# Ledger of designs, part 10: peptides against a protein of PDB entry 3PBP

Target 1, 203 residues: chain A of PDB entry 3PBP
Amino acid sequence: LNEKDLNLILNKSLVMYESLDSTTDVIVKRNVIKQLQFVSKLHENWNSRFGKVDIQKEYRLAKVQGPFTINPFPGELYDYTATNIATILIDNGQNEIVCVSFDDGSLILLFKDLEMSMSWDVDNYVYNNSLVLIERVKLQREIKSLITLPEQLGKLYVISDNIIQQVNFMSWASTLSKCINESDLNPLAGLKFESKLEDIATI
Target 2, 203 residues: chain A of PDB entry 3PBP as posed
Amino acid sequence: LNEKDLNLILNKSLVMYESLDSTTDVIVKRNVIKQLQFVSKLHENWNSRFGKVDIQKEYRLAKVQGPFTINPFPGELYDYTATNIATILIDNGQNEIVCVSFDDGSLILLFKDLEMSMSWDVDNYVYNNSLVLIERVKLQREIKSLITLPEQLGKLYVISDNIIQQVNFMSWASTLSKSINESDLNPLAGLKFESKLEDIATI

## One batch from the design tools (peptide; aimed at target 1 L188)

Design b1_p20_1_s4 (made by RFdiffusion4, then SolubleMPNN; from b1_p20_1, 12 letters changed)
Fold by OpenDDE base, seed 4:
Structure b1_p20_1_s4 (fold): chain B 203 residues (1-203), chain A 20 residues (1-20)
Amino acid sequence: as target 1 above (203 residues)
Amino acid sequence: MLETKQQIGKFLIEKQKAKE
């Protein structure tokens, strides 16, 4: 973790915190608060060790918010509750992966294959996204927050009680991006959808 | 592009099914 990354994480956390309102889900509120606490603590520690980190204005919030359908939904996760959602860009063309965390410590990486039109009729509200399961990553930690950095493609930061971890899925996401942009699925053949997990910092 | 995404989705679903 470098100063720039920490700054961006902190900024995002602050923005997310500030975005909380009465309509925000309780779980989301709790997690955002917790992430802010964790990141703030990290920032404090960083400042003490390496000097003051300036807060940047660059931030990114998750674009996709429910309701959505996940296909297939991992059977094991039916017994668990989703805790966080994040959207991660995989290219400059705004292709993105959706990540959902669960209270079992699992992350699922999802592809948006279909977006339904939203209806805001007085008598009818319809919002539905189709999300396709790409990968399940089992962290076996209580996930407090999911953080994305605007300039870091295919990277997700996972904040737990004592650690920030990076999930890097560019190993497959770059190919996926190419497939989308070129309208060619051939490169997907034989592709392994396995993300890399790395410890970034201790909280 | 939309069609491609849908095709990708189908591909991914089938891949997951094959893992089970």
Scores: peptide ipSAE 0.613, ipTM 0.933, DockQ to the pose 0.425
OpenDDE base, seeds 1, 2, 3, 5: peptide ipSAE 0.613, 0.613, 0.611, 0.596; ipTM 0.931, 0.931, 0.931, 0.935

Design b1_p20_2 (made by RFdiffusion4)
Pose (drawn by RFdiffusion4):
Structure b1_p20_2 (pose): chain A 203 residues (1-203), chain P 20 residues (1-20)
Amino acid sequence: as target 2 above (203 residues)
Amino acid sequence: SIAKEQFEKGLEYTVEKLNE
């Protein structure tokens, strides 16, 4: 955990602690407070020279959150099954797109709009477990796998049956991160959220 | 790291529900 990232989760934790009011669900309030306490303890034991911190076994046992809401979910895909999941970096600030494969050779590019809170005990804990559909890409080929190279932002390699295609969504993803970082939604108006598809090779 | 892991497990769990 480098200094930049350590501070990022601390500040996110502070924003949520402040975001607490009385209508806030009791279980959620408990987790947000626990998250702040935990992130604060990390900050106290963080070794700056190694950029690392030890984590006791107690804080590692966490229960799953979900299912995430996928809004708006494409109606056709109810007849199909999800195959693979990948994470694609948009910028240098941990901003990412979640990618999911389906039986119909389709791809949904998702964005997480709500900040999650950490949770350890709560069963079936859902809260800000929210994803939003940005785009759908039908390759009409059997998608055997998804691959990413950390060196290339906003690009995803999709291995179909005899093709390696590259879905390139920096056309809109670059603008998306700018608005997130500049807190200005206007540049999104009129952008067409279409990714450049490209055949890389025959396999 | 923990937050990312919880997120990834949430995704896997979501996919499992979708495939039900």
Fold by OpenDDE base, seed 1:
Structure b1_p20_2 (fold): chain B 203 residues (1-203), chain A 20 residues (1-20)
Amino acid sequence: as target 1 above (203 residues)
Amino acid sequence: SIAKEQFEKGLEYTVEKLNE
C-alpha cells in the first residue's frame, strides 16, 4: 500500500459514505461506516511521523466480498462452466473490466455496477453486488488461459490450444472510463460495445 | 491492497457459485 493507493481508497470510501440513505440496508451502512473509519485512521497515521500504524484487531478481520450477480446473465450460458477470470485495467485511475470465460468458448466482459465496500463484519458479512454485462465475445474454442499486461490498457490475451488472440475493447472502454470519472453516463447512449479480435500468434 | 484482495476472492467465489 502506497500513498496514492490510500488516497484512492479514501476517496472511494467517502463517496460510498455520502451515498447512504434511508433505503440502504443497515448492515451495508455499518460496513461502509467502518470502512471509512478504518481508511481515515490509516490516512491520518500515514501522515504522522511515527511510522507505526496501530490498526485495531477488528479492522484486520476484513472478510471476503461477494458473491456477485451478473446482469443480465446470458441464458445459453446456464448450461456451461466458467473456466477463467481476469481483470483488465482501462485507465490509470484503476477502473477495471472483469472478464469471465466459459467452456463454450464465450467471453463475457463485465463492469461493477456499484462501488463495493469492504466487509468488516466479524460475523461473516456478505454484500451481494452486481456485475453488469457489457459484451459477449464468442470464440468457439477451448480457452486455456487469460493473460493481461498492466501496461496495455483494455487488452486481453486469450490462449487456446493452437492460437493466441487479443481482445481489444478500448473502442468503448475509453468512453466508459470517461463516464465513470466524470460521473456522467450519457455518452454511453448509442455506444457500440464491440471489441476487436485479432490473432497474435499460432502455437 | 486489502480491498483488491477481497474483490478478487469475491470474484473467485462468484465463479464457483456460477458453476454449481
Scores: peptide ipSAE 0.120, ipTM 0.717, DockQ to the pose 0.730
OpenDDE base, seeds 2, 3, 4, 5: peptide ipSAE 0.043, 0.080, 0.060, 0.058; ipTM 0.660, 0.696, 0.678, 0.677

Design b1_p20_2_s1 (made by RFdiffusion4, then SolubleMPNN; from b1_p20_2, 10 letters changed)
Fold by OpenDDE base, seed 1:
Structure b1_p20_2_s1 (fold): chain B 203 residues (1-203), chain A 20 residues (1-20)
Amino acid sequence: as target 1 above (203 residues)
Amino acid sequence: MILEEQFKQGLLKTMEYLNK
C-alpha cells in the first residue's frame, strides 16, 4: 500500500457512497458505509515515512468477495473446466483484465465493469459482481500456466506443453483504459476486440 | 491491499463455481 493507492481507493469509496439512494439494499448500504469508514481511517492514520497504517481490529475481519458472474458466458464452456486465472494490468491506474483458461484450450478475457465494495459483516455478500466477456481466444492446446510481467501492460504469456505464446490485447485495451479513466464508453462502439497471438518460444 | 485480496479470493470462488 502506498499513498497513491490509498487516495485512489478513498475516491472510489466516496463515489460508491454518493451513489447510494432510497432503493439501495440495506446490506449494500452497510457495506459501502463500512468501507468508507475504513478507508477514511486508513487515510487519517497513514504514515508515509514508514509506509505503515494502524488498522483497528474491527476492520481486520473483512469477508471474501464473490462469486462473480460472467456475461455473456459462452455456452460451450459449461462442459469444460476452468484451469488457470490471471489478472493483467492495462495501465498505471490499476485497470486490469481478468483472464481465465479452460481445459478445451479456450482463454476468456474479462473486465470488471462495476466498482466493488469490500464485504464486512455479512457472509457471501454479493453486489456488483459481474464480469463482462470481452474476447474468447481459442488456442486448442492444454494450457499449463498463465504468466504476466508487471512491466508489460496488456500482455499475457500462455505456457503449453511445447510452446510459449503471447496474447497481446493492447489494440483494444488502450481504448478501454481511456474510456474508463474518462468515464466515457462511447469510443468502444465499433472497436474490434481481437487480440494478437504470437509464438514466443518452443519448449 | 485488502480489497485486492478479497477480489482474488472472489475469483477463486468463481472458478470453483464454474467447475461444479
Scores: peptide ipSAE 0.069, ipTM 0.671, DockQ to the pose 0.815
OpenDDE base, seeds 2, 3, 4, 5: peptide ipSAE 0.057, 0.062, 0.051, 0.062; ipTM 0.658, 0.662, 0.647, 0.662; seed 2 fails the geometry check

Design b1_p20_2_s2 (made by RFdiffusion4, then SolubleMPNN; from b1_p20_2, 9 letters changed)
Fold by OpenDDE base, seed 4:
Structure b1_p20_2_s2 (fold): chain B 203 residues (1-203), chain A 20 residues (1-20)
Amino acid sequence: as target 1 above (203 residues)
Amino acid sequence: MILEELFKKGLEKTMEELNK
């Protein structure tokens, strides 16, 4: 965690707070408020010299988010088992793609298009729990693990029994990153969401 | 980040639900 990241989270938390209205569910309101309070306190207590923040004990009791929904979910994958999950950075602003692998050799690339607070008081907090399907990549092999390198934006390494493959989705992720950062979805129109697959090494 | 870690755990939970 650095100061830039903290500021980003604070801004996101503020936006979420500002989105609250009279129709918002009480549980959502509570979670968003607690999120903002938490991040605000973190920001206030941020010591740039040490990179340390004093976190009150109450905020250490945050619960797991989700579960999430995938939309649309590929119908063919209902019969298969999800095996691995990874998150891949697409820019230095901490925008990420989520990847889930399945035992049919498929990878689904997902985007979280909605901001969500941490779960504080309620188990299974599910507000804004949607992930958008961007692409399905079929590797036609058993996927053993997914590896990401923080210094390599928009790249996912897929390890199977005998090969390491790179999935590079920067062809579209760079545009997506721009759209997110500029709050303009127009550049996505007509964009082909097709990642490049390359064999890296044999195992 | 703590938020990111909790998000990842949420994704893991999602995977568990998908596999039910």
Scores: peptide ipSAE 0.067, ipTM 0.678, DockQ to the pose 0.805
OpenDDE base, seeds 1, 2, 3, 5: peptide ipSAE 0.065, 0.057, 0.059, 0.056; ipTM 0.677, 0.668, 0.670, 0.663; seed 2 fails the geometry check

Design b1_p20_2_s3 (made by RFdiffusion4, then SolubleMPNN; from b1_p20_2, 12 letters changed)
Fold by OpenDDE base, seed 4:
Structure b1_p20_2_s3 (fold): chain B 203 residues (1-203), chain A 20 residues (1-20)
Amino acid sequence: as target 1 above (203 residues)
Amino acid sequence: MLLEQQFQQGLLKTMEYLNK
């Protein structure tokens, strides 16, 4: 892959992303977004090979991000309030899942739509970036806090009134990490985005 | 480092938005 090829892929991915609308199939949308994210990461890695000047330029173009949209946003959660947010590392390369809890006891697991670097480098700057919904976990309890341990990849600890639960999403996050790092979506085919919930302690 | 900080700020804004 050379710079020209990368730019072509980036442009194609961007065009595909821009073609997405409210009528687009959720699966298609997710795939396009993930592809764009991977290409962005590839582009970032590529740019890092270019001298300090390009990196500085990117930082100069840095803009404030957020609020992020969540796509798709579960319709039922419109009636509920977000309570906690956490970021969970899924690999040593600092790929992260975002988790948001709601007062209905739901957890949504999210992934970055676009890399910020891509948003800065592209003429069509997206000020309001989005998060892609990967999974919704329904705990059916009041979530008091979310805890992550950096040494425990793909694990989220959920504290409620009487219990600490572990959400382990490495069943899919390991594959996702691989896809991100390799810029290849193929391993996601047929992957179930289902986290394991385990009771850790009663409190 | 800076990108991550901006992302975190974005997440905070997201949370603020979702808490309305």
Scores: peptide ipSAE 0.250, ipTM 0.806, DockQ to the pose 0.509
OpenDDE base, seeds 1, 2, 3, 5: peptide ipSAE 0.230, 0.217, 0.234, 0.240; ipTM 0.793, 0.792, 0.791, 0.799; seed 2 fails the geometry check

Design b1_p20_2_s4 (made by RFdiffusion4, then SolubleMPNN; from b1_p20_2, 9 letters changed)
Fold by OpenDDE base, seed 2:
Structure b1_p20_2_s4 (fold): chain B 203 residues (1-203), chain A 20 residues (1-20)
Amino acid sequence: as target 1 above (203 residues)
Amino acid sequence: MILEELFNKGLEKTMEELNK
């Protein structure tokens, strides 16, 4: 994701917001508002010192195609600002998780698959380019950077001022990968979406 | 060995950016 792409997403989100009227479905309104709030906060941070972390070519910054929605978006995060975004491979078939960090020290893990999203919760409205919230990880620290390694499936490295931590979500991501590749959601039944957090190094 | 090397290289680059 670069500044140009983010601006494009923001502009699209604004146009969508401006198109809302009294006849628009309540679920659509909610999703568009959530999208705009998220993208706006991300944009604000992108222009800050934190958004300019040029993570070199070896690390995948999430290329989020906009406009997108996050479903559900945690209500507690409406008052916080997004700080970083990354994509993490979960298999050799190039399935990916999107991760976004916030200034409260939270990470949200997101999946972009409309077919899977609709199958998870039939009652949840899936709008264009929807991201599904899988997990929220609370680190309770200022997140400076996110690092991913292509050869390390389902692992995210989180850098703060004092520590590097690993978020390992392969406990559920392997099952998710299987479900995607086989087009079978049955293995997700009863799956616990809880990542393992581990301290890697003090810095 | 390769993964550790990649991690270390990436960490170094990130630290350089954080120190600016």
Scores: peptide ipSAE 0.008, ipTM 0.342, DockQ to the pose 0.029
OpenDDE base, seeds 1, 3, 4, 5: peptide ipSAE 0.000, 0.000, 0.005, 0.007; ipTM 0.258, 0.226, 0.332, 0.375

## One batch from the design tools (peptide; aimed at target 1 P72 L114 L188)

Design b1_p21_1 (made by RFdiffusion4)
Pose (drawn by RFdiffusion4):
Structure b1_p21_1 (pose): chain A 203 residues (1-203), chain P 21 residues (1-21)
Amino acid sequence: as target 2 above (203 residues)
Amino acid sequence: EDEELQDIIEDAVKNKIDNNK
């Protein structure tokens, strides 16, 4: 955990602690407070020279959160099954797109709009477990796998049956991160959220 | 449909910005 990232989760934790009011669900309030306490303890034991911190076994037992809401979910896909999931980096600030494969050779590019709180005990804990559909890409080929190269932002390799295709969504993803970082929604108006699809090779 | 999706995207991005504040 480098200094930049350590401070990022600390500040996110502080923003949520302040975001607490009385209507806030008791279980959620507990987790937010626990998250702040935990992230603060990490900050106290962080070794700056190695950029690392030890984590006791107690804090590593966490229960799953979900299911995430996928909004708006495409109606056709109720007849199909999700195959793979991939994470694609948009910028240098941990902003990412979640990609999911389906039986129909389709791809949904998703964005997480709500900040999750950390949770350890709570069963079936859902809260800000929210994803939003940005785009859908139908390759009409059997998608065997998804691959990413850390060196290339906003690009995803999709291995179909005899093709390796590259879905390139930096056309809109670059603007998306700018607005997130500049807190300005206007550049999004009019932007067509269409990814450049490109055949890389025959396999 | 495209306008509704655009609104949803802007709202999602707005939520992300609000959460960063």
Fold by OpenDDE base, seed 2:
Structure b1_p21_1 (fold): chain B 203 residues (1-203), chain A 21 residues (1-21)
Amino acid sequence: as target 1 above (203 residues)
Amino acid sequence: EDEELQDIIEDAVKNKIDNNK
């Protein structure tokens, strides 16, 4: 995501939020609120022109989630704020992992369970934006940026104030890619979802 | 900004690989 994309998502999320009324489906309400909260927090962290959206306390009962439903979501992360998001290619077939960072220094690696189709029409909104939690990586650092290299499949570079770290998840992502492409999930059984961390450079 | 960071990372990765040879 870039700033332009974030602003677009924020605006759409605001429009959806403003369209909520007493007749709106509970699932739609929940998803819109969660999405708006997530995007608002990201927007604030990026120091973008729109600033933080003030969400009324009554709507804060929604668990903090991204624009997609994350299942399962680590309970301890509900108390933390998402800071960055990145998408990483795992193969040449355009299969992707979504990564979200938090202000506690955690990274969550997510897979698109279903095709992302965001409906911005509240009346026709379908609960179809789901992400599956694959791995949580605890870096315990203030994450400034998430960077990918086009030629580096299954690698995420995390920039903090003083270090560049590589997160390499190809140990499991290669198997995941195969499972997706072959429509066979059997190889995922017993797979260890543990990424390799490596310090690349000091800044 | 992202492109600049990519260049920095590419250089750092290259340097690390070269130093480990």
Scores: peptide ipSAE 0.412, ipTM 0.868, DockQ to the pose 0.018
OpenDDE base, seeds 1, 3, 4, 5: peptide ipSAE 0.411, 0.406, 0.409, 0.404; ipTM 0.868, 0.866, 0.865, 0.863

Design b1_p21_1_s1 (made by RFdiffusion4, then SolubleMPNN; from b1_p21_1, 14 letters changed)
Fold by OpenDDE base, seed 3:
Structure b1_p21_1_s1 (fold): chain B 203 residues (1-203), chain A 21 residues (1-21)
Amino acid sequence: as target 1 above (203 residues)
Amino acid sequence: DEKKHEEIVLNAVGNKIKSRK
């Protein structure tokens, strides 16, 4: 079992989880949830074993160890595996964006609309681990690492084989932050969710 | 497609706002 295989299993588990509906048997739901939790834990341990402490830290901050949904999940990514995860602050009030990279070179930028909680009580499990897809950024590169700097709001650094790129999503994240903090949705009307991509350095 | 996406994001932000109250 290698990292790619583990990521594949994780993705499959996520797809299975997302496929759960009202017609799904309760036992099946329970098993899928348990499997997803187990695979997530394995993923964390795997990252720790290979010295990917930063990813582990970000993973913990994102609270992605429990069952979670990404809505909508891009259908094209069902066949690809997640490679990295990062959490990016968008303001000083603890609003954040979660970023997940895939082996097709895609980044997905996600918003946590609800506080994620792991429910260990299967009988009363609440699917409140909601991640909403804001934007998909296609880099078409092998992503090796994601780096965030606390002092740089709404910026993500993507390290590939020969290049470091900056993804800046403050064009929409500033508005998002304002809407949340002011409890006003009006500024979101007509907002384009398009990040700016810049080459920072060649390696 | 874009309108549907906007609606999804709006609803998400709305949910976040409600969760803080």
Scores: peptide ipSAE 0.595, ipTM 0.935, DockQ to the pose 0.473
OpenDDE base, seeds 1, 2, 4, 5: peptide ipSAE 0.578, 0.582, 0.581, 0.580; ipTM 0.938, 0.939, 0.939, 0.938

Design b1_p21_1_s2 (made by RFdiffusion4, then SolubleMPNN; from b1_p21_1, 12 letters changed)
Fold by OpenDDE base, seed 2:
Structure b1_p21_1_s2 (fold): chain B 203 residues (1-203), chain A 21 residues (1-21)
Amino acid sequence: as target 1 above (203 residues)
Amino acid sequence: MEEEHQKIVIEAVGNKIKALS
């Protein structure tokens, strides 16, 4: 994710929030609110680090097809602030994992399946999650930055105060990539979503 | 809980596959 992507996500989340009415499903309302909270924290962090970014808010009286939410989102993280975001390629195509860090020392690894679309037919909309939680990695450190290298697939480098750690999730990401590329979900059965954490260097 | 989590991931990957078709 970059600044442009974050702004887009925020705008979409705001549009969804503003579109809520008395006829909206209770679960959808809850998810939209949670998503807005999450994205707002991301944006706040971004602004604090890179300066305030103005977003173009537009109000639409149309329903969004699919909630722009993360599911499942760890309940504990709603009380914490997002600190960094990164996108990691998992193959030479277009498949990628989104990573978000929090000030509790957690990393969440996310998969984006669909992009949210607007429905101009208010009576005909389907709600699907656009981001899915794959794994939560608890580092229990103050995360200063996230680094990715284009030539290193499925690897994330986490920089804290005195150490660089590598998170390698190719153990499961390779299977995800294969499933997508081959249009076969069978290999996902029984797959463990556990990344490998290694200390790389002391700073 | 773990089983439900796996189902959600599988569904997401399925959605991606459908979107690419």
Scores: peptide ipSAE 0.590, ipTM 0.924, DockQ to the pose 0.478
OpenDDE base, seeds 1, 3, 4, 5: peptide ipSAE 0.575, 0.588, 0.587, 0.588; ipTM 0.930, 0.927, 0.927, 0.925

Design b1_p21_1_s3 (made by RFdiffusion4, then SolubleMPNN; from b1_p21_1, 14 letters changed)
Fold by OpenDDE base, seed 2:
Structure b1_p21_1_s3 (fold): chain B 203 residues (1-203), chain A 21 residues (1-21)
Amino acid sequence: as target 1 above (203 residues)
Amino acid sequence: SSEEHEKLVIEAVGRKIEARK
Protein backbone atom coordinates (compact mmCIF):
# COMPACT_ATOMS: atom_id res chain seq x y z
CA LEU B 1 0.00 0.00 0.00
CA ASN B 2 1.07 3.51 -0.76
CA GLU B 3 -0.47 6.90 -0.25
CA LYS B 4 -2.29 6.82 -3.55
CA ASP B 5 -3.72 3.38 -2.93
CA LEU B 6 -4.92 4.35 0.52
CA ASN B 7 -6.61 7.39 -0.90
CA LEU B 8 -8.41 5.29 -3.47
CA ILE B 9 -9.59 2.81 -0.88
CA LEU B 10 -10.82 5.55 1.40
CA ASN B 11 -12.65 7.26 -1.41
CA LYS B 12 -14.35 4.07 -2.46
CA SER B 13 -15.29 3.27 1.11
CA LEU B 14 -16.84 6.67 1.63
CA VAL B 15 -18.80 6.50 -1.58
CA MET B 16 -20.13 3.08 -0.75
CA TYR B 17 -21.06 4.12 2.76
CA GLU B 18 -22.98 7.12 1.54
CA SER B 19 -24.87 4.96 -0.91
CA LEU B 20 -26.14 2.46 1.61
CA ASP B 21 -29.90 2.06 1.70
CA SER B 22 -32.58 -0.45 2.57
CA THR B 23 -32.08 -2.34 -0.68
CA THR B 24 -28.38 -2.89 -0.13
CA ASP B 25 -27.30 -6.46 0.50
CA VAL B 26 -26.63 -7.18 4.17
CA ILE B 27 -23.17 -8.52 3.50
CA VAL B 28 -22.24 -5.44 1.53
CA LYS B 29 -23.51 -3.18 4.29
CA ARG B 30 -21.47 -4.95 6.90
CA ASN B 31 -18.33 -4.95 4.82
CA VAL B 32 -18.64 -1.31 3.90
CA ILE B 33 -19.07 -0.24 7.50
CA LYS B 34 -16.19 -2.35 8.70
CA GLN B 35 -13.95 -1.23 5.89
CA LEU B 36 -14.74 2.41 6.44
CA GLN B 37 -14.00 2.09 10.12
CA PHE B 38 -10.65 0.50 9.44
CA VAL B 39 -9.60 2.76 6.61
CA SER B 40 -10.62 5.88 8.49
CA LYS B 41 -8.41 4.97 11.39
CA LEU B 42 -5.57 4.13 9.06
CA HIS B 43 -5.97 7.36 7.17
CA GLU B 44 -6.02 9.37 10.36
CA ASN B 45 -2.74 7.90 11.42
CA TRP B 46 -1.29 8.24 7.94
CA ASN B 47 -2.09 11.92 7.83
CA SER B 48 -0.51 12.50 11.20
CA ARG B 49 2.74 10.90 10.14
CA PHE B 50 3.03 11.57 6.45
CA GLY B 51 0.86 14.59 5.86
CA LYS B 52 -2.71 15.08 4.76
CA VAL B 53 -3.95 13.13 1.77
CA ASP B 54 -6.63 14.77 -0.30
CA ILE B 55 -9.26 12.59 -1.86
CA GLN B 56 -9.66 13.23 -5.55
CA LYS B 57 -13.22 13.84 -6.63
CA GLU B 58 -12.61 12.07 -9.90
CA TYR B 59 -12.50 8.80 -8.02
CA ARG B 60 -16.00 9.18 -6.68
CA LEU B 61 -18.84 7.16 -8.08
CA ALA B 62 -22.55 7.61 -7.75
CA LYS B 63 -23.10 3.89 -8.14
CA VAL B 64 -22.25 1.36 -5.48
CA GLN B 65 -19.54 -1.09 -6.33
CA GLY B 66 -18.43 -4.08 -4.33
CA PRO B 67 -16.34 -3.48 -1.25
CA PHE B 68 -12.58 -3.63 -1.06
CA THR B 69 -12.06 -5.30 2.27
CA ILE B 70 -9.74 -7.28 4.46
CA ASN B 71 -11.12 -10.74 5.01
CA PRO B 72 -11.31 -11.83 7.68
CA PHE B 73 -10.58 -8.85 9.87
CA PRO B 74 -10.17 -9.60 13.57
CA GLY B 75 -13.12 -8.08 15.36
CA GLU B 76 -10.99 -7.15 18.34
CA LEU B 77 -8.96 -4.76 16.21
CA TYR B 78 -11.96 -2.67 15.22
CA ASP B 79 -11.49 -0.76 18.44
CA TYR B 80 -7.82 -0.08 17.79
CA THR B 81 -5.96 2.21 15.42
CA ALA B 82 -3.61 1.18 12.65
CA THR B 83 -0.17 2.68 13.17
CA ASN B 84 2.12 1.45 10.38
CA ILE B 85 2.03 -0.32 7.03
CA ALA B 86 4.80 -2.23 5.31
CA THR B 87 5.13 -4.39 2.23
CA ILE B 88 7.47 -7.37 2.34
CA LEU B 89 8.71 -9.31 -0.67
CA ILE B 90 8.55 -13.07 -0.33
CA ASP B 91 10.29 -14.00 -3.59
CA ASN B 92 12.06 -12.59 -6.60
CA GLY B 93 8.85 -12.73 -8.61
CA GLN B 94 7.38 -9.72 -6.85
CA ASN B 95 4.96 -11.59 -4.62
CA GLU B 96 4.32 -9.54 -1.51
CA ILE B 97 2.84 -9.64 1.95
CA VAL B 98 1.29 -6.53 3.45
CA CYS B 99 1.74 -5.92 7.15
CA VAL B 100 -0.32 -3.53 9.26
CA SER B 101 0.46 -2.70 12.87
CA PHE B 102 -2.00 -1.53 15.50
CA ASP B 103 -1.75 0.45 18.70
CA ASP B 104 -2.56 -2.65 20.75
CA GLY B 105 0.74 -4.12 19.64
CA SER B 106 -0.74 -6.43 17.03
CA LEU B 107 0.56 -7.12 13.55
CA ILE B 108 -1.61 -8.50 10.81
CA LEU B 109 -0.08 -10.16 7.78
CA LEU B 110 -2.17 -9.85 4.65
CA PHE B 111 -2.10 -11.43 1.22
CA LYS B 112 -2.97 -9.43 -1.88
CA ASP B 113 -4.96 -11.78 -4.05
CA LEU B 114 -5.83 -9.13 -6.63
CA GLU B 115 -4.20 -6.03 -7.94
CA MET B 116 -5.44 -2.87 -6.32
CA SER B 117 -6.59 -1.43 -9.61
CA MET B 118 -10.18 -0.41 -9.21
CA SER B 119 -12.70 0.31 -11.88
CA TRP B 120 -14.19 3.74 -11.58
CA ASP B 121 -16.60 3.25 -14.41
CA VAL B 122 -20.18 3.82 -13.31
CA ASP B 123 -21.36 0.98 -15.51
CA ASN B 124 -18.96 -1.53 -14.01
CA TYR B 125 -19.60 -3.47 -10.85
CA VAL B 126 -16.54 -4.39 -8.84
CA TYR B 127 -16.48 -6.64 -5.82
CA ASN B 128 -12.99 -6.68 -4.38
CA ASN B 129 -11.78 -8.64 -1.39
CA SER B 130 -8.15 -8.21 -2.28
CA LEU B 131 -6.62 -8.43 1.19
CA VAL B 132 -6.82 -11.72 3.02
CA LEU B 133 -5.70 -12.16 6.60
CA ILE B 134 -3.02 -14.80 6.94
CA GLU B 135 -1.80 -14.26 10.47
CA ARG B 136 -2.15 -12.03 13.50
CA VAL B 137 0.97 -11.59 15.62
CA LYS B 138 0.49 -10.13 19.09
CA LEU B 139 3.57 -8.29 20.32
CA GLN B 140 1.94 -6.34 23.14
CA ARG B 141 4.31 -3.43 22.56
CA GLU B 142 4.03 0.07 21.29
CA ILE B 143 5.16 -0.26 17.71
CA LYS B 144 7.07 2.78 16.50
CA SER B 145 8.08 1.65 13.04
CA LEU B 146 8.29 -1.22 10.60
CA ILE B 147 11.41 -1.83 8.54
CA THR B 148 11.98 -4.15 5.61
CA LEU B 149 15.16 -4.99 3.74
CA PRO B 150 14.90 -5.90 0.07
CA GLU B 151 17.60 -8.55 0.33
CA GLN B 152 15.82 -10.29 3.20
CA LEU B 153 12.75 -12.05 1.92
CA GLY B 154 9.86 -12.66 4.26
CA LYS B 155 11.36 -10.70 7.13
CA LEU B 156 9.96 -7.72 8.95
CA TYR B 157 11.71 -5.69 11.62
CA VAL B 158 9.55 -4.16 14.31
CA ILE B 159 10.91 -1.26 16.32
CA SER B 160 9.52 -0.62 19.77
CA ASP B 161 10.74 1.56 22.63
CA ASN B 162 13.52 -0.66 23.83
CA ILE B 163 13.84 -3.46 21.33
CA ILE B 164 14.01 -4.40 17.68
CA GLN B 165 12.29 -7.66 16.85
CA GLN B 166 12.34 -9.71 13.68
CA VAL B 167 9.22 -11.35 12.34
CA ASN B 168 10.14 -14.14 9.97
CA PHE B 169 7.28 -15.68 8.04
CA MET B 170 9.23 -17.65 5.45
CA SER B 171 8.01 -20.82 7.14
CA TRP B 172 4.75 -20.38 5.30
CA ALA B 173 5.62 -17.71 2.75
CA SER B 174 8.01 -20.00 0.90
CA THR B 175 5.16 -22.41 0.34
CA LEU B 176 2.85 -19.61 -0.64
CA SER B 177 5.36 -18.35 -3.18
CA LYS B 178 5.79 -21.81 -4.60
CA CYS B 179 2.07 -22.26 -4.98
CA ILE B 180 1.72 -19.02 -6.87
CA ASN B 181 4.71 -19.54 -9.10
CA GLU B 182 3.85 -23.13 -9.93
CA SER B 183 0.09 -22.58 -10.10
CA ASP B 184 -0.46 -25.40 -7.61
CA LEU B 185 -2.57 -25.02 -4.48
CA ASN B 186 -1.91 -28.46 -3.04
CA PRO B 187 1.04 -27.48 -0.83
CA LEU B 188 -1.18 -25.09 1.12
CA ALA B 189 -3.19 -27.92 2.60
CA GLY B 190 -2.35 -28.26 6.26
CA LEU B 191 0.14 -25.41 6.20
CA LYS B 192 0.61 -23.67 9.52
CA PHE B 193 0.63 -19.91 9.24
CA GLU B 194 2.81 -19.11 12.22
CA SER B 195 5.69 -16.65 12.01
CA LYS B 196 8.86 -16.77 14.07
CA LEU B 197 9.55 -13.89 16.42
CA GLU B 198 13.09 -13.12 17.54
CA ASP B 199 14.65 -10.34 19.57
CA ILE B 200 17.40 -8.75 17.49
CA ALA B 201 18.74 -5.84 19.48
CA THR B 202 18.08 -3.50 22.33
CA ILE B 203 17.78 0.22 21.66
CA SER A 1 -12.12 -21.96 12.51
CA SER A 2 -8.74 -23.17 11.33
CA GLU A 3 -10.36 -25.00 8.47
CA GLU A 4 -12.27 -21.97 7.39
CA HIS A 5 -9.13 -19.89 7.58
CA GLU A 6 -7.22 -22.33 5.43
CA LYS A 7 -10.00 -22.33 2.89
CA LEU A 8 -9.97 -18.56 2.64
CA VAL A 9 -6.23 -18.45 2.07
CA ILE A 10 -6.39 -21.17 -0.56
CA GLU A 11 -9.15 -19.36 -2.37
CA ALA A 12 -7.18 -16.13 -2.30
CA VAL A 13 -4.09 -17.76 -3.74
CA GLY A 14 -6.29 -19.31 -6.37
CA ARG A 15 -7.54 -15.90 -7.38
CA LYS A 16 -3.99 -14.62 -7.62
CA ILE A 17 -2.97 -17.50 -9.84
CA GLU A 18 -5.89 -16.94 -12.16
CA ALA A 19 -5.20 -13.24 -12.33
CA ARG A 20 -1.67 -13.92 -13.56
CA LYS A 21 -2.87 -15.98 -16.53
Scores: peptide ipSAE 0.604, ipTM 0.939, DockQ to the pose 0.470
OpenDDE base, seeds 1, 3, 4, 5: peptide ipSAE 0.603, 0.603, 0.603, 0.602; ipTM 0.939, 0.940, 0.939, 0.938

Design b1_p21_1_s4 (made by RFdiffusion4, then SolubleMPNN; from b1_p21_1, 14 letters changed)
Fold by OpenDDE base, seed 4:
Structure b1_p21_1_s4 (fold): chain B 203 residues (1-203), chain A 21 residues (1-21)
Amino acid sequence: as target 1 above (203 residues)
Amino acid sequence: SEAEHEKLVLEAVGNKIKSRK
């Protein structure tokens, strides 16, 4: 996930949100609302770290709560603010995992299943959900930064106030990569999406 | 549920595979 992708997702979400009316399908409404809420939090973080993303003034950035748990995002995290974002390569074929940290100390590992293109067509809802939750890791720490090393596949370094921790998700990411590269979903059956957490250094 | 989660991941990977073709 990069600035361009985030902007596209945000724009799509905003357009969809503005298009909601009484005739809109309930599932669509829920998904749009939840996505917008999530993306808004990401946008807030992005603006803070990388500068302001240009958003048309005509669109509102409103956070709306829904009573329903909507996949792919965990409902609990909608009440928290995204603090950091990182992209981790899992193979040499440019498959990536997106990691987002939250102020509750959670990390979510996300898979980008679709390439984003600009679409203002409200009927093209299928492409609005381009991120899928794979795993949530609860660190219960204030996450200061996320560090990735290009030469270290499937590894994320989390810096908190007093410790650097490594999150290694190659236990499942290797299988994921294989599935993508071989166009075979069978190895995913029964796969546990559990990352390994290791303390690297005390700060 | 775990089953639902697995389904979502499978669908996502499936989508990725399709997008590459």
Scores: peptide ipSAE 0.551, ipTM 0.923, DockQ to the pose 0.454
OpenDDE base, seeds 1, 2, 3, 5: peptide ipSAE 0.540, 0.539, 0.544, 0.545; ipTM 0.927, 0.928, 0.924, 0.924

